# Ledger of designs, part 30: peptides against a protein of PDB entry 8PQO

Target 1, 252 residues: chain A of PDB entry 8PQO
Amino acid sequence: VLLKEYRVILPVSVDEYQVGQLYSVAEASKNETGGGEGVEVLVNEPYEKDGEKGQYTHKIYHLQSKVPTFVRMLAPEGALNIHEKAWNAYPYCRTVITNEYMKEDFLIKIETWHKPDLGTQENVHKLEPEAWKHVEAVYIDIADRSQVLSKDYKAEEDPAKFKSIKTGRGPLGPNWKQELVNQKDCPYMCAYKLVTVKFKWWGLQNKVENFIHKQERRLFTNFHRQLFCWLDKWVDLTMDDIRRMEEETKRQ

## One batch from the design tools (peptide; aimed at target 1 C93 H224)

Design b1_p17_6_s4 (made by RFdiffusion4, then SolubleMPNN; from b1_p17_6, 9 letters changed)
Fold by OpenDDE base, seed 4:
Structure b1_p17_6_s4 (fold): chain B 252 residues (1-252), chain A 17 residues (1-17)
Amino acid sequence: as target 1 above (252 residues)
Amino acid sequence: MNEVPFSELAKPLLEIL
């Protein structure tokens, strides 16, 4: 098991981020060819548990059409079915990813707290001290181009170049986080993403767990760069606007 | 809703398989 807490600081409020996240997820999903193919939504309902109230989703990603024929032919039954269970009780979110074949030997868990701070809280997920001491804290700087793979880089998604017309935020220079503290009128938040990766195959555990973390970091980096650079597209939207957009997308 | 698009996660996972 490998745990890392990714801390993503953004020059947006917690309330703004709720809209921006939903918009950016929807937009990113549209931009991916075949993003809806092989996705089965089993559950999409409100939930209430232990004082947490939100939306629960259970999706199955059927990867059979997305892999080469030889992989499909060699794959054990259920190996190409990925289950995603998500609890969205914003500002708290939890996603659990499992595989039918791997069962308890494979787990990706992403737990996120969105806080109106600069990523300074320790153990925001309230882990036991023994568990917390094994968590690596990883800061993602959305303005740092060196954290972005060349193949993922887009100039229109570069926070160091983007300036929001609607809010005046950006571009984000090398010291943008320090400068943000002095800008009383600019909101900020941190997404604390505790990622738990478990892959219990002997000889492959460390390799796969580290690989998954590398991919998660990449995804979080790119996603939040997009979220910020799309600020002018979503900052004036309401949650009702987002819901309408989601419904329209489902009908297509 | 997903914290990140799963389709972006699927691609790297497919590289492992």
Scores: peptide ipSAE 0.061, ipTM 0.791, DockQ to the pose 0.628
OpenDDE base, seeds 1, 2, 3, 5: peptide ipSAE 0.066, 0.053, 0.049, 0.058; ipTM 0.796, 0.789, 0.782, 0.792; seeds 1, 3, 5 fail the geometry check

Design b1_p17_7 (made by RFdiffusion4)
Pose (drawn by RFdiffusion4):
Structure b1_p17_7 (pose): chain A 252 residues (1-252), chain P 17 residues (1-17)
Amino acid sequence: as target 1 above (252 residues)
Amino acid sequence: TKAFNAFHNLFSKLSQS
């Protein structure tokens, strides 16, 4: 099983990231026809354990209505049921994604620490030493064009071409992280996203784990580029604003 | 294409934590 820690250094604060991430997930999913239908909340409760106080959820995403009929007929029972178990104690969160048919043999786990630093901490997740020694640290720079697939590139989602009206932040150059250390004002943070991918069937552990990690890096990059370029849309929101928009979207 | 989009969209959504 392969583990990688993706470090996403951002010119926002940890407080700001919480609101921005929630807004960005909802906004990026605004054009998807077929969003919300098929989402099933099994469990939604508070939890507390040894310093980590938060909210636990168990949700199922039924994809039967979103795939072609032949896919629904051919799919082994439960293969189209995606389980997500989430522990949200921001600035720490853990999510575990499984497939009902694959049980625990296909698993994607993301454990994230959101810290007010420039991604300089080592083993921020406090792994056992030997296990930590086998974790690759992968840095994601949202200003670096070379880290974006050309088919994914969108000028309107390029931090190198965006300046915030409300904050004046951006555009981001190759030295933006250096100018953060030399700066006393603009906030910054790093999301330490430790990703574990497990695929235990058919001897395809390596191929699937690698494919999933490459796709996770691409998604982390594109998502956080979008998040920064949408600063003007969400930077003035509070958490109460976010919860209100959630209840609003709940009516339908 | 439909199957790919279904999985792709959900995967993209759940990829964030």

Design b1_p17_7_s1 (made by RFdiffusion4, then SolubleMPNN; from b1_p17_7, 6 letters changed)
Fold by OpenDDE base, seed 2:
Structure b1_p17_7_s1 (fold): chain B 252 residues (1-252), chain A 17 residues (1-17)
Amino acid sequence: as target 1 above (252 residues)
Amino acid sequence: SEAEKAFNNLFSKLSIS
């Protein structure tokens, strides 16, 4: 098991982020090749549990078409079906990813708290001390180009170059986080993403767990760079606007 | 790698991206 807490600081408010996240997820999904192919939505409904109220989704990712033929032919039954269960109770979110074949030997859990701070809270997910001491805190700086793979880099998604016309935010310089503290008119937040990865396979545990973390970090980095650089596209939208957009997308 | 591509395709569609 490998645990890391990714802390993503953004020059947006917690309330703004809710809109921006939904917008950016939708846009990112549209921009990806083969958008929606192999994804089955089993459940998408409101839930209320233990004082938590939000939206529950259960999706199955069928990877049969996403892997080479020889992998598909050799893969055990259920090995290419990934289940994603998500509880979206913003500002708290939880996603659990499992595999039919691996069962309890495979788990990706992503728990996110969105807080109006600069990533200074320790153990925001309230882990036991013994567990918390094994968590690596990883700060993602969306303005740091060195954290972006060359193949992922796009100038139009570079926070160090972007200037929001509507808000005046950006570009984000090397010391933007430190400067943010002194900017009374600029909201800020941190997404605390606790990622738990378990892959129990002899000889491959550490390799796969580290690989998954690298991919998650890459995803978080790119996504939040997009979210910020798309600020002018979503900052004036309301949650009702987002809901309408989602409904329109479902009809297409 | 092929594995990387598969994971990228999957993770790009995660609900909490």
Scores: peptide ipSAE 0.031, ipTM 0.705, DockQ to the pose 0.466
OpenDDE base, seeds 1, 3, 4, 5: peptide ipSAE 0.029, 0.028, 0.028, 0.029; ipTM 0.696, 0.693, 0.694, 0.699; seeds 3, 5 fail the geometry check

Design b1_p17_7_s2 (made by RFdiffusion4, then SolubleMPNN; from b1_p17_7, 8 letters changed)
Fold by OpenDDE base, seed 4:
Structure b1_p17_7_s2 (fold): chain B 252 residues (1-252), chain A 17 residues (1-17)
Amino acid sequence: as target 1 above (252 residues)
Amino acid sequence: SEAKKAFETLFKKLSIS
């Protein structure tokens, strides 16, 4: 098991982020071809549990059509079906990813708290001390180009170049986080993403767990760069606007 | 590998963002 807490600082408020996240997820999904095929939505409903109220989703990603024929032929039954269970009770979110074949031997859990701070809270997910001491804290700087793979880099999604016309935020220079503290009128938040990865196959555990973490970090980095650079597209939208957009997309 | 690419594409669309 490998645990890391990714802390993403953003020059937006927690309330703004809720809109921006939903918008950016929808937009990013539209921009990616071939990812929507093979997705089965089993459940999409409100939930209430232990004082937590939000939206629960259960999706199955069928990868049979997305892998080479020889992989499909050699893959055990259920090995190419990935289950995603998500509890969105913003500002708290939890996602659990499992595989039918691997069962208890495979787990990706992503738990996120969105807080109006600069990523200074320790153990925001309230882990036991023994567990918390094994968690690596990883700060993602959306303005740091060195954290972005060349193949992922887009100038229009570079926070170091972007200037929001509507809010005046950006571009984000090398010391943007320090400068943000002195800008009383600019909101900020941190997304604390605790990622738990378990892959219990002897000889492959460390390799796969580290690989998954690298992919998650890459995803978080690119997504939040997009979210910020798309600020002018979503900052004036309401949650009702987002819901309407989602409904329109479903009808197409 | 092609499998790696498939997973990378999948991860981009997961509800984990």
Scores: peptide ipSAE 0.104, ipTM 0.793, DockQ to the pose 0.557
OpenDDE base, seeds 1, 2, 3, 5: peptide ipSAE 0.088, 0.100, 0.075, 0.091; ipTM 0.787, 0.795, 0.777, 0.784

Design b1_p17_7_s3 (made by RFdiffusion4, then SolubleMPNN; from b1_p17_7, 7 letters changed)
Fold by OpenDDE base, seed 2:
Formats: structure tokens, C-alpha cells, sequence
Structure b1_p17_7_s3 (fold): chain B 252 residues (1-252), chain A 17 residues (1-17)
């Protein structure tokens, strides 16, 4: 098991982020070819449990069409079906990813708290001390180009170049986080994303777990760079606007 | 979160690619 807490600091408020996240997810999904292909939504319903109220979703990602033929032919039954269960109770979210074949030997859990701070809180997910000491805190700086793979880099999604017309935020210089503290008119937040990865397979555990974390970090980095650079597209939208957009997308 | 759902989709693509 490998645990890392990714802390993504953004020059947006927690309330703004809720809109921006939903917008950016929708936009990113549109931009990705083959997005949604092989996705089966089993459950999409509101839930209320232990004072947590939100939306629960259960999706299955069928990867049979996504892998080479030889992989599909050799894959054990259920190995190419990934289950994703998600509890969205913003500002808290939890996603659990499992596989039918691996069962308890495979787990990706992503738990996110969105807080109006600069990523200074320790153990926001309230892990036991013994567990917390094994968690690596990883700060993602959306303005740091060195954290972006060359193949992922787009100038139009570079926070170090972007200037929001509507808000005046950006571009984000090397010391933008430190400067943000002194900018009273600019809100900020941190997404604390605790990622738990378990891949129990003889000889492959560490390799695969580290690989998954590397991919998650890559995704978080790219996504939040997009979210910020798309600020002018979503900052004036309301949650009602987002809901309408989602409904329109479902009809397509 | 919806973002995490998107990440899962992207993750699957990246893992396979």
C-alpha cells in the first residue's frame, strides 16, 4: 500500500472551485477522444450517511475495447472491468476504484477535502497517527512547468502565462503562492487529495503502486492547470448553469 | 468527485497507452 496526499493550491475560492471543477471535468471529457466509451453508469443517486450528504455514483469502465486484442484474449474474466464508486459531498469527495478480478488485491482510493487555506493543514483526513506517518505530502504547483511532461504541455493551459480578464488573476509567477497571502482580493484554496493505492501482486506491488501514483499526479497537475486557465469560462457560471449544461450534455 | 471520475477515465487511457 502506498499513500500520498497531493495538495493542490489554487487562486480560487472553495465555492468557485465547485463550479470550475464541474465545468473543467465536462470540458476535459469533451476534449478527450473516446471519453465515456465503455462506461456504464449503474447508480447515480443522492445519499445521506453519517451526516454526509451528497451524490453517489457507481460506474463500470469496460476496458475490453481499449486494450489490444492479445491482451483482451489473455485477460482473465473481470480483469478488464473497473468499478468506480464515488461519493460527492463537496467540499468532501471520495472515490473508490476496484477491479473484479483483483478484488481486495487492488484498490485506488481518492479522498479529497477542499479547504480555504494554503495547504498548511496536517492530516485533514484524520488518519491514525501510525498511518499518517507513512503518508507523503506532495505539493502540486500548477505554475511550475517542470512538473509538466513535455507531451502534456500546452501554452494555453500554462498558468504562468495566463491572465484572467474577468478576475485579473494570473499570470502565476514563481512565488505566486507567497504573494497570494498579501493579495487580499484574491481567494485561495487547497485540494487535499489523499490517494491510497494498493496493488498486491508478487513482485509488482511497488512498481505498479508507484506507477499509479505517478499517473494520478500527472492527471491532477494537468487538470488543475486547465481549471485555472479556463477561469474566464466558468467563473461567472452558477451551479444552476452547470446543471443545465450537464443535462444538455446527457441529451447529446 | 466528478474530477476524480474524469481522472479515472484518463487514468485508464494512460495505463493502457
Amino acid sequence: as target 1 above (252 residues)
Amino acid sequence: SEAEKAFSSLFSKLSIS
Scores: peptide ipSAE 0.054, ipTM 0.742, DockQ to the pose 0.108
OpenDDE base, seeds 1, 3, 4, 5: peptide ipSAE 0.027, 0.027, 0.028, 0.026; ipTM 0.688, 0.699, 0.696, 0.694

Design b1_p17_7_s4 (made by RFdiffusion4, then SolubleMPNN; from b1_p17_7, 7 letters changed)
Fold by OpenDDE base, seed 3:
Structure b1_p17_7_s4 (fold): chain B 252 residues (1-252), chain A 17 residues (1-17)
Amino acid sequence: as target 1 above (252 residues)
Amino acid sequence: DEAEKAFSNLFRKLSIS
């Protein structure tokens, strides 16, 4: 098991982020080649559990068409189906990713708290001390180009170049976080993303777990760069606007 | 390499929470 807490600081409020996140997820999905091919939405409904209230989704990612033919032919039943269960009780979110074949031997869990701070809270997910001492805190700086793979880099998604017309935020210089403290008119937040990766296969555990973390970090980095650079597209939208957009998308 | 590419594509399609 490998645990890391990714802390993503953004020059937006927690309330703004709720809209921006949903918008950016939808937008990013549209831009990806293949889109939702092989994605089956089983459940999408409100939930209430243990005082937590939000939206629950269950998706299955069918990977049969995404792997070579010989892999598809040799793969055991269920091995190429990935289940994603997500509980969105913003500002708290939880996603659990499992595989039918691997069962208990495979888990990706992503738990996120969105807080109106600069990533200064320790153990925001309230882990036991013994567990918390094994968590690596990783800060993601959306303005740091060195954290972005060259193949992922787009100038229009570079926070160091973007200037929001509607809000005046950006571009984000090398010391933008420190400068933000002196900018009382600019809101800020941190997404604390605790990522738990378990891959129990002798000889491959560390390799796969580290690989998955690398992919998650890459995803978080690119996504939040997009989210910020798309600020002018979503900052004036309300949650009701997002809901309408989602419904319209379902009709298409 | 093929597996890495497949996984990379998968992760890009996963929901962001």
Scores: peptide ipSAE 0.238, ipTM 0.870, DockQ to the pose 0.501
OpenDDE base, seeds 1, 2, 4, 5: peptide ipSAE 0.213, 0.214, 0.234, 0.179; ipTM 0.861, 0.860, 0.870, 0.846

Design b1_p17_8 (made by RFdiffusion4)
Pose (drawn by RFdiffusion4):
Structure b1_p17_8 (pose): chain A 252 residues (1-252), chain P 17 residues (1-17)
Amino acid sequence: as target 1 above (252 residues)
Amino acid sequence: LIVSLTWHATKLHRAAA
């Protein structure tokens, strides 16, 4: 099983990231026809354990209505049921994604620490030493064009071409992280996203784990580029504003 | 295919995690 820590250094504060990531998930999913239908909340409750106080949820995403009929007929029972178990104690969160048919043999776990630093902490997740020694640290720079697939590139989601009206932040050059250390004002943070991918069937552990990690890096990059370029849309929102927009979207 | 569909189902949630 392969583990990688993706470090996403951002010119926002940790407080700001919480609002921005909630807004961005909702906004990026605004054009998807077929969003919200098929989402099933099995469990939604508070939890507390040894310093980590938060909210636990168990949700199922039924994909039967979103795939062609033949896919629904051919799919083994439960293969189209995607389980997500989430522990949200921001600035820490853990999510575990499984498939009902694959049980625990196909698993994607993301454990994230959101810290007010420049991604300089080592083993921020406090792994056992030997296990930590086998974790590759991968840095994601949202200003680096070379880290974006050409088919994914969108000028309107390029931090190198965006300046915030409300904050004046951006555009981001190759030295933006250096200018953060030399700066006393603009906030910054790093999301330490430790990703574990497990695929235990058919001897395809390596191929699937690598494919999933490449896709997770691509998603983390594109998502956080979009997040920064939308700074004017969400930077003035509070958490109460986010909860209100959630309830609003709940009516339908 | 299962892997691909599982991956797309909650991808934005993972990105925001």

Design b1_p17_8_s1 (made by RFdiffusion4, then SolubleMPNN; from b1_p17_8, 10 letters changed)
Fold by OpenDDE base, seed 3:
Structure b1_p17_8_s1 (fold): chain B 252 residues (1-252), chain A 17 residues (1-17)
Amino acid sequence: as target 1 above (252 residues)
Amino acid sequence: LIVELAFNAVSLELAGT
């Protein structure tokens, strides 16, 4: 098991982020996934449990069309089905990813708190001290180009170049976080993303767990760079606007 | 290979969590 807490600081409010996240997921999905091919939604319902209230989703990602024919032919039953269970109780979110074939030998869990701070809270997910001491804290700086792979870099998604016309935020210089503290009119938040990765195959555990974390970090970095650089597209939208857009997309 | 492809399929949904 490998745990890391990714801390993503953004020059947006927690309330703004709720809109921006949903918009950016929808926009990025259009660009990358080919429209959700092979995604089955089993459950999409409100939930209330232990003082947590939000939306629960259970999706299956069928990877049969995404792998070469020989892999599909040789894959054990259930090996190409990924289950995602998600609890969205914003500002708290939890996602659990499992595989039918690997069962308890595979887990990705992502737990996120969105807080109106600069990533200064320790153990925001309230882990036991013995567990918390094994968590690596990883700061993601969306303005730091060195954290971005050359193949992922786009100038239109560079926070160090972007200037929001609607809000006046950006471009983000090397000391933008320090400067933000002095800018009373600019909101800020941190997404605290605790990522738990378990891959219990002998000889492959460390390799796969580290690989998954590397991919998650890459994903979080690129996504939040996009989210910020798309600020002018979503900052004036309401949650009702987002809901309407989602409903319109489902009808197509 | 399966892990890599799985990330390609679920990456955007994961980003939204």
Scores: peptide ipSAE 0.031, ipTM 0.722, DockQ to the pose 0.728
OpenDDE base, seeds 1, 2, 4, 5: peptide ipSAE 0.028, 0.037, 0.040, 0.039; ipTM 0.706, 0.752, 0.736, 0.757; seeds 2, 4, 5 fail the geometry check

Design b1_p17_8_s2 (made by RFdiffusion4, then SolubleMPNN; from b1_p17_8, 10 letters changed)
Fold by OpenDDE base, seed 5:
Structure b1_p17_8_s2 (fold): chain B 252 residues (1-252), chain A 17 residues (1-17)
Amino acid sequence: as target 1 above (252 residues)
Amino acid sequence: LIVELAYNAVSLELAGT
């Protein structure tokens, strides 16, 4: 088991982020060819549990069409079906990824708190001390180009170049986080993403767990760079606007 | 092509592969 807490600091409020996240997910999905192919939504309903209230989603990602034919032919039954269970009680979210074939030997869990701070809280997910001491805190800086793979880099998605016309935020210089504290009119938040990865195959555990963390970090970095650089597209939208856009997209 | 709307970044990764 490998645990890391990714801390993503953004020059947006927790309330703004709720809109921006949903918009950016929708926009990113439109930009991907075959987006939604092989995705089955089993459950999408409100839930209330242990004082947590939100939306529960259960999805299956059928990867059979997304892998080479030889992989599909050799894959054990259920190996290409990924289950995603998500509890969205914003500002708290939890996602659990499992595989039908691997069962208890495979888990990706992502637990996120969105807080109006600069990533300074320790153990925001309230782990036991013995568990917390094994968690690596990883800061993602959306302005740091060195954290972006060359193949993923786009100038139009570079926070160090972007300036929001609507809000005046950006560009984000090397010391943007320190400067943000002095900018009374600029909101900020941190997404604390505790990622738990378990892959219990002897000889492959560390390799696969580290690989998954590398992919998650890459995804979080690119996504939040987009979210910030798309600020002018979503900052004036309401949650009702987002819901309308989602319903329109589902009908296409 | 059905665009699936996801709440999580992991959903985007899986949809984009």
Scores: peptide ipSAE 0.034, ipTM 0.729, DockQ to the pose 0.108
OpenDDE base, seeds 1, 2, 3, 4: peptide ipSAE 0.026, 0.030, 0.030, 0.036; ipTM 0.683, 0.709, 0.709, 0.730; seeds 2, 4 fail the geometry check

Design b1_p17_8_s3 (made by RFdiffusion4, then SolubleMPNN; from b1_p17_8, 9 letters changed)
Fold by OpenDDE base, seed 2:
Structure b1_p17_8_s3 (fold): chain B 252 residues (1-252), chain A 17 residues (1-17)
Amino acid sequence: as target 1 above (252 residues)
Amino acid sequence: LIVELAYNAVKLELAGT
């Protein structure tokens, strides 16, 4: 098991982020060709449990069409079905990813708290002290180009170049986080993403767990760079606007 | 390969909702 807490600081409020996240997910979904193929939504319903109120989703990602024929032929039954269970109770979110074949030997859990701070809270997910000692805190700086793979880099998604016309935020210089503290009119938040990865397979555990974390970090970095650089597209949207957009996307 | 494909399949969900 490998645990890391990714802390993504953004010059947006927690309330703004809710809109921006949904917009950016929807926009990214439109831009991703084939991203919706083989997705089965089993459950999509509101839930209320232990004071947590939100939306629960259970999706199956059928990867059979996404892998080469030889992989499909050699894959054990259930190995190409990924189950995603998600509890979205913003500002808290939890996603659990499992695989039918691997069962308890494979887990990706992502738990996110969105807080109006600069990533300074320790153990926001309230892990046991012994467990918390094993968590690596990883700060993602959306302005740091060195954290972006060359193949992922787009100038239009570079926070160090982007300036919001609507809000005046950006561009984000090397010391933007420190400067943000002095900018009373600029909101900020941190997404604390605790990622738990378990891949129990002899000789491959560490390799695969580290690989998954690398991919998650890459995803979080790119996504939040987009979210910020798309600020002018979503900052004036309401949650109702987002809901309409989601409905339109479902019809396509 | 399967892990990478799984990542690609779920990346949008992991990012947001």
Scores: peptide ipSAE 0.031, ipTM 0.732, DockQ to the pose 0.619
OpenDDE base, seeds 1, 3, 4, 5: peptide ipSAE 0.029, 0.030, 0.031, 0.034; ipTM 0.717, 0.728, 0.730, 0.731; seeds 4, 5 fail the geometry check

Design b1_p17_8_s4 (made by RFdiffusion4, then SolubleMPNN; from b1_p17_8, 9 letters changed)
Fold by OpenDDE base, seed 2:
Structure b1_p17_8_s4 (fold): chain B 252 residues (1-252), chain A 17 residues (1-17)
Amino acid sequence: as target 1 above (252 residues)
Amino acid sequence: LIVELAFNAVSLELAGA
C-alpha cells in the first residue's frame, strides 16, 4: 500500500471550485475522443450516510475496446472491468476504484477535502497517527512548468501565461502562492487529495503502486491547470448551468 | 489512460448530479 496526499492550491474559492471542477471535467471528457466508450453507469443517485449527503455513482469501465486484441484475448475474466464507486458530498469527495479480477488485491482510493486554505492542514482526512506517518505530502504547483510533461504542455493551459479577463487572476508567477497571502481580494483553496494505492501482486507491488501514483499526479496537475486556465469559461456559471450542460451532454 | 479516464469520469458524474 502506498499513500500520498496531493495538495493542490488554487486561486479560486471552494464554492467557485465546485462549478469549475464540474465544468472542467465535462470539457475534458468532450476533448477525450472515446472517453465515454466502454463506460457503464450502474448507479447515479443521491445518498445520505452518517450525516454526509451527496451523490453516489457506480460506474464500470469496460477496457476491452481500449486494449490491444492480444491483451483482450489473454486477459482473465473480469480483468478488464474497472469498477468506480464515487461519493460526492462536496466539499468532501471519495472515489474507490476496484477490479473484478484482482478483488481485494487492487484498490485505488481517492479522498478529497476542499478547504479554504493554502494546504497547511495536517491529517485533514483524520487518519490514525500510525497511518499518517506513512503518508507523503505532495504539493502540486499548477504554475510550475517543470511538473508538466512536455507532451502534456499546452500554452493555452499554462497558468504562468494565463490571465483571467473576468477576475483579473493570473498569470501565476513563481511566488504566486506567497503573494496570495497578501492579496486579500483573491480567494484561494487547497484540494487535499489522499490517494491510497494497493496492488498486491508479488514482485510488482511497488512498481505498479508508484506507476499509479505517477499517473494520478499527472492527472491532477493537468486537470487543475486546465481548471484555472478555463476560469473565464466557468466562473460566471451556476450549479444549475452546469446541470443543464450535463443533461445536454448526456443527450448527445 | 485508464486512471485519467476513471478520474475524469468520476468528476463528470459528480458534476451531473
Scores: peptide ipSAE 0.038, ipTM 0.753, DockQ to the pose 0.202
OpenDDE base, seeds 1, 3, 4, 5: peptide ipSAE 0.030, 0.032, 0.036, 0.032; ipTM 0.714, 0.723, 0.726, 0.723

## One batch from the design tools (peptide; aimed at target 1 F106)

Design b1_p18_1 (made by RFdiffusion4)
Pose (drawn by RFdiffusion4):
Structure b1_p18_1 (pose): chain A 252 residues (1-252), chain P 18 residues (1-18)
Amino acid sequence: as target 1 above (252 residues)
Amino acid sequence: ALLDLLVGAVMYHRETHV
């Protein structure tokens, strides 16, 4: 099983990231016809354990209505049921994604620490030493064009070409992280996203784990480029504003 | 084919819930 820590250094604060991430998930999913239908909340409750106080959820995403009929007929029982178990104690969160048919043999786990630093902490997740020694640290720079697939590139989602009206932040150059250390004002943070991918069937552990990690890096990059370029849309929102928009979207 | 289906189903979820 392969583990990688993706460090996403951002010119926002940790407080700001919480609102921005919630807004960005909802906004990026605004054009998807077929969003919200098929989402099932099995469990939604508070939890507390040794310093980590938060909210636990168990949700199922039924994909039967979103795939062709032949896929629904051919799919083994439960293969189209995606389980997501989430522990949200921001600035820490853990999510575990499984498939009902694969049980625990196909697992994607993301454990994230959101810290007010420039991604300089080592083993921020406090792994056992030997296990930590086998974790690759992968840095995601949202200003670096070379880290974006050409088919994914969108000028309107390029931090190198965006300046915030409300904050004046951006555009981001190759020295933006250096200018953060030499700066006393603009906030910054790093999301330490430790990703574990497990695929235990058919001897395809390496191929699937690598494919998933490459896709996770691409998604983390594109998502956080979008997040920064949408700074004017969400930077003035509070958490109460977010919860209100959630209840609003709940009516339908 | 089954492999593509299993991995694709999870990736479909991941592309919408990052």

Design b1_p18_1_s1 (made by RFdiffusion4, then SolubleMPNN; from b1_p18_1, 10 letters changed)
Fold by OpenDDE base, seed 4:
Structure b1_p18_1_s1 (fold): chain B 252 residues (1-252), chain A 18 residues (1-18)
Amino acid sequence: as target 1 above (252 residues)
Amino acid sequence: DLIDLIVGAVLEYLKRNV
């Protein structure tokens, strides 16, 4: 098992982020060829548990069409079916990813708290001390180009170049986080993403767990760079606007 | 390897629930 807490600081409020996240997810889905293909929604319902109120979703991703033929032929039954269970109770979110074939031997869990701070809180997810001491804290700086793979880099998604016309935020210089503290009128938040990866296969555990973390970090970095650089597209949208956009996308 | 291909395909879907 490998645990890391990714801390993503953004010059947006917690309330703004809710809109921006949904917008950016929708846009990212549109940009993916074959988006939605092989996705089965089993459950999509409200839930309430221990004072947490939100939306629960259970989806199956059927990867048979997304892998090469030889992989499909060699893959055991259920190996290409990924289950995603998500509890969205913003500002708290939890996602659990499992595989039918691997069962208890495979787990990706992503737990996120969105807090109006600069990533300074320790153990936001309230782990036991013994567990917390094994968690690596990883800061993602959306303005740091060195954290972005060359193949992922787009100038229009570079926070160091982008300036929001609507809000005046950006571009984000090397010391933008420190400068933000001195700007009383600029909101900020941190997404604390605790990622738990378990892959119990002898000889491959460390390799696969580290690989998954590397990909998650890449995903979080790129996503939040997009989210910020798309600020002018979503900052004036309401949650109702987002819902309408999602409905329109489902009809296409 | 084969596992990396499968894992990579899985992780692409995480874009929808980041």
Scores: peptide ipSAE 0.119, ipTM 0.805, DockQ to the pose 0.544
OpenDDE base, seeds 1, 2, 3, 5: peptide ipSAE 0.066, 0.093, 0.098, 0.110; ipTM 0.748, 0.788, 0.791, 0.798; seeds 1, 5 fail the geometry check

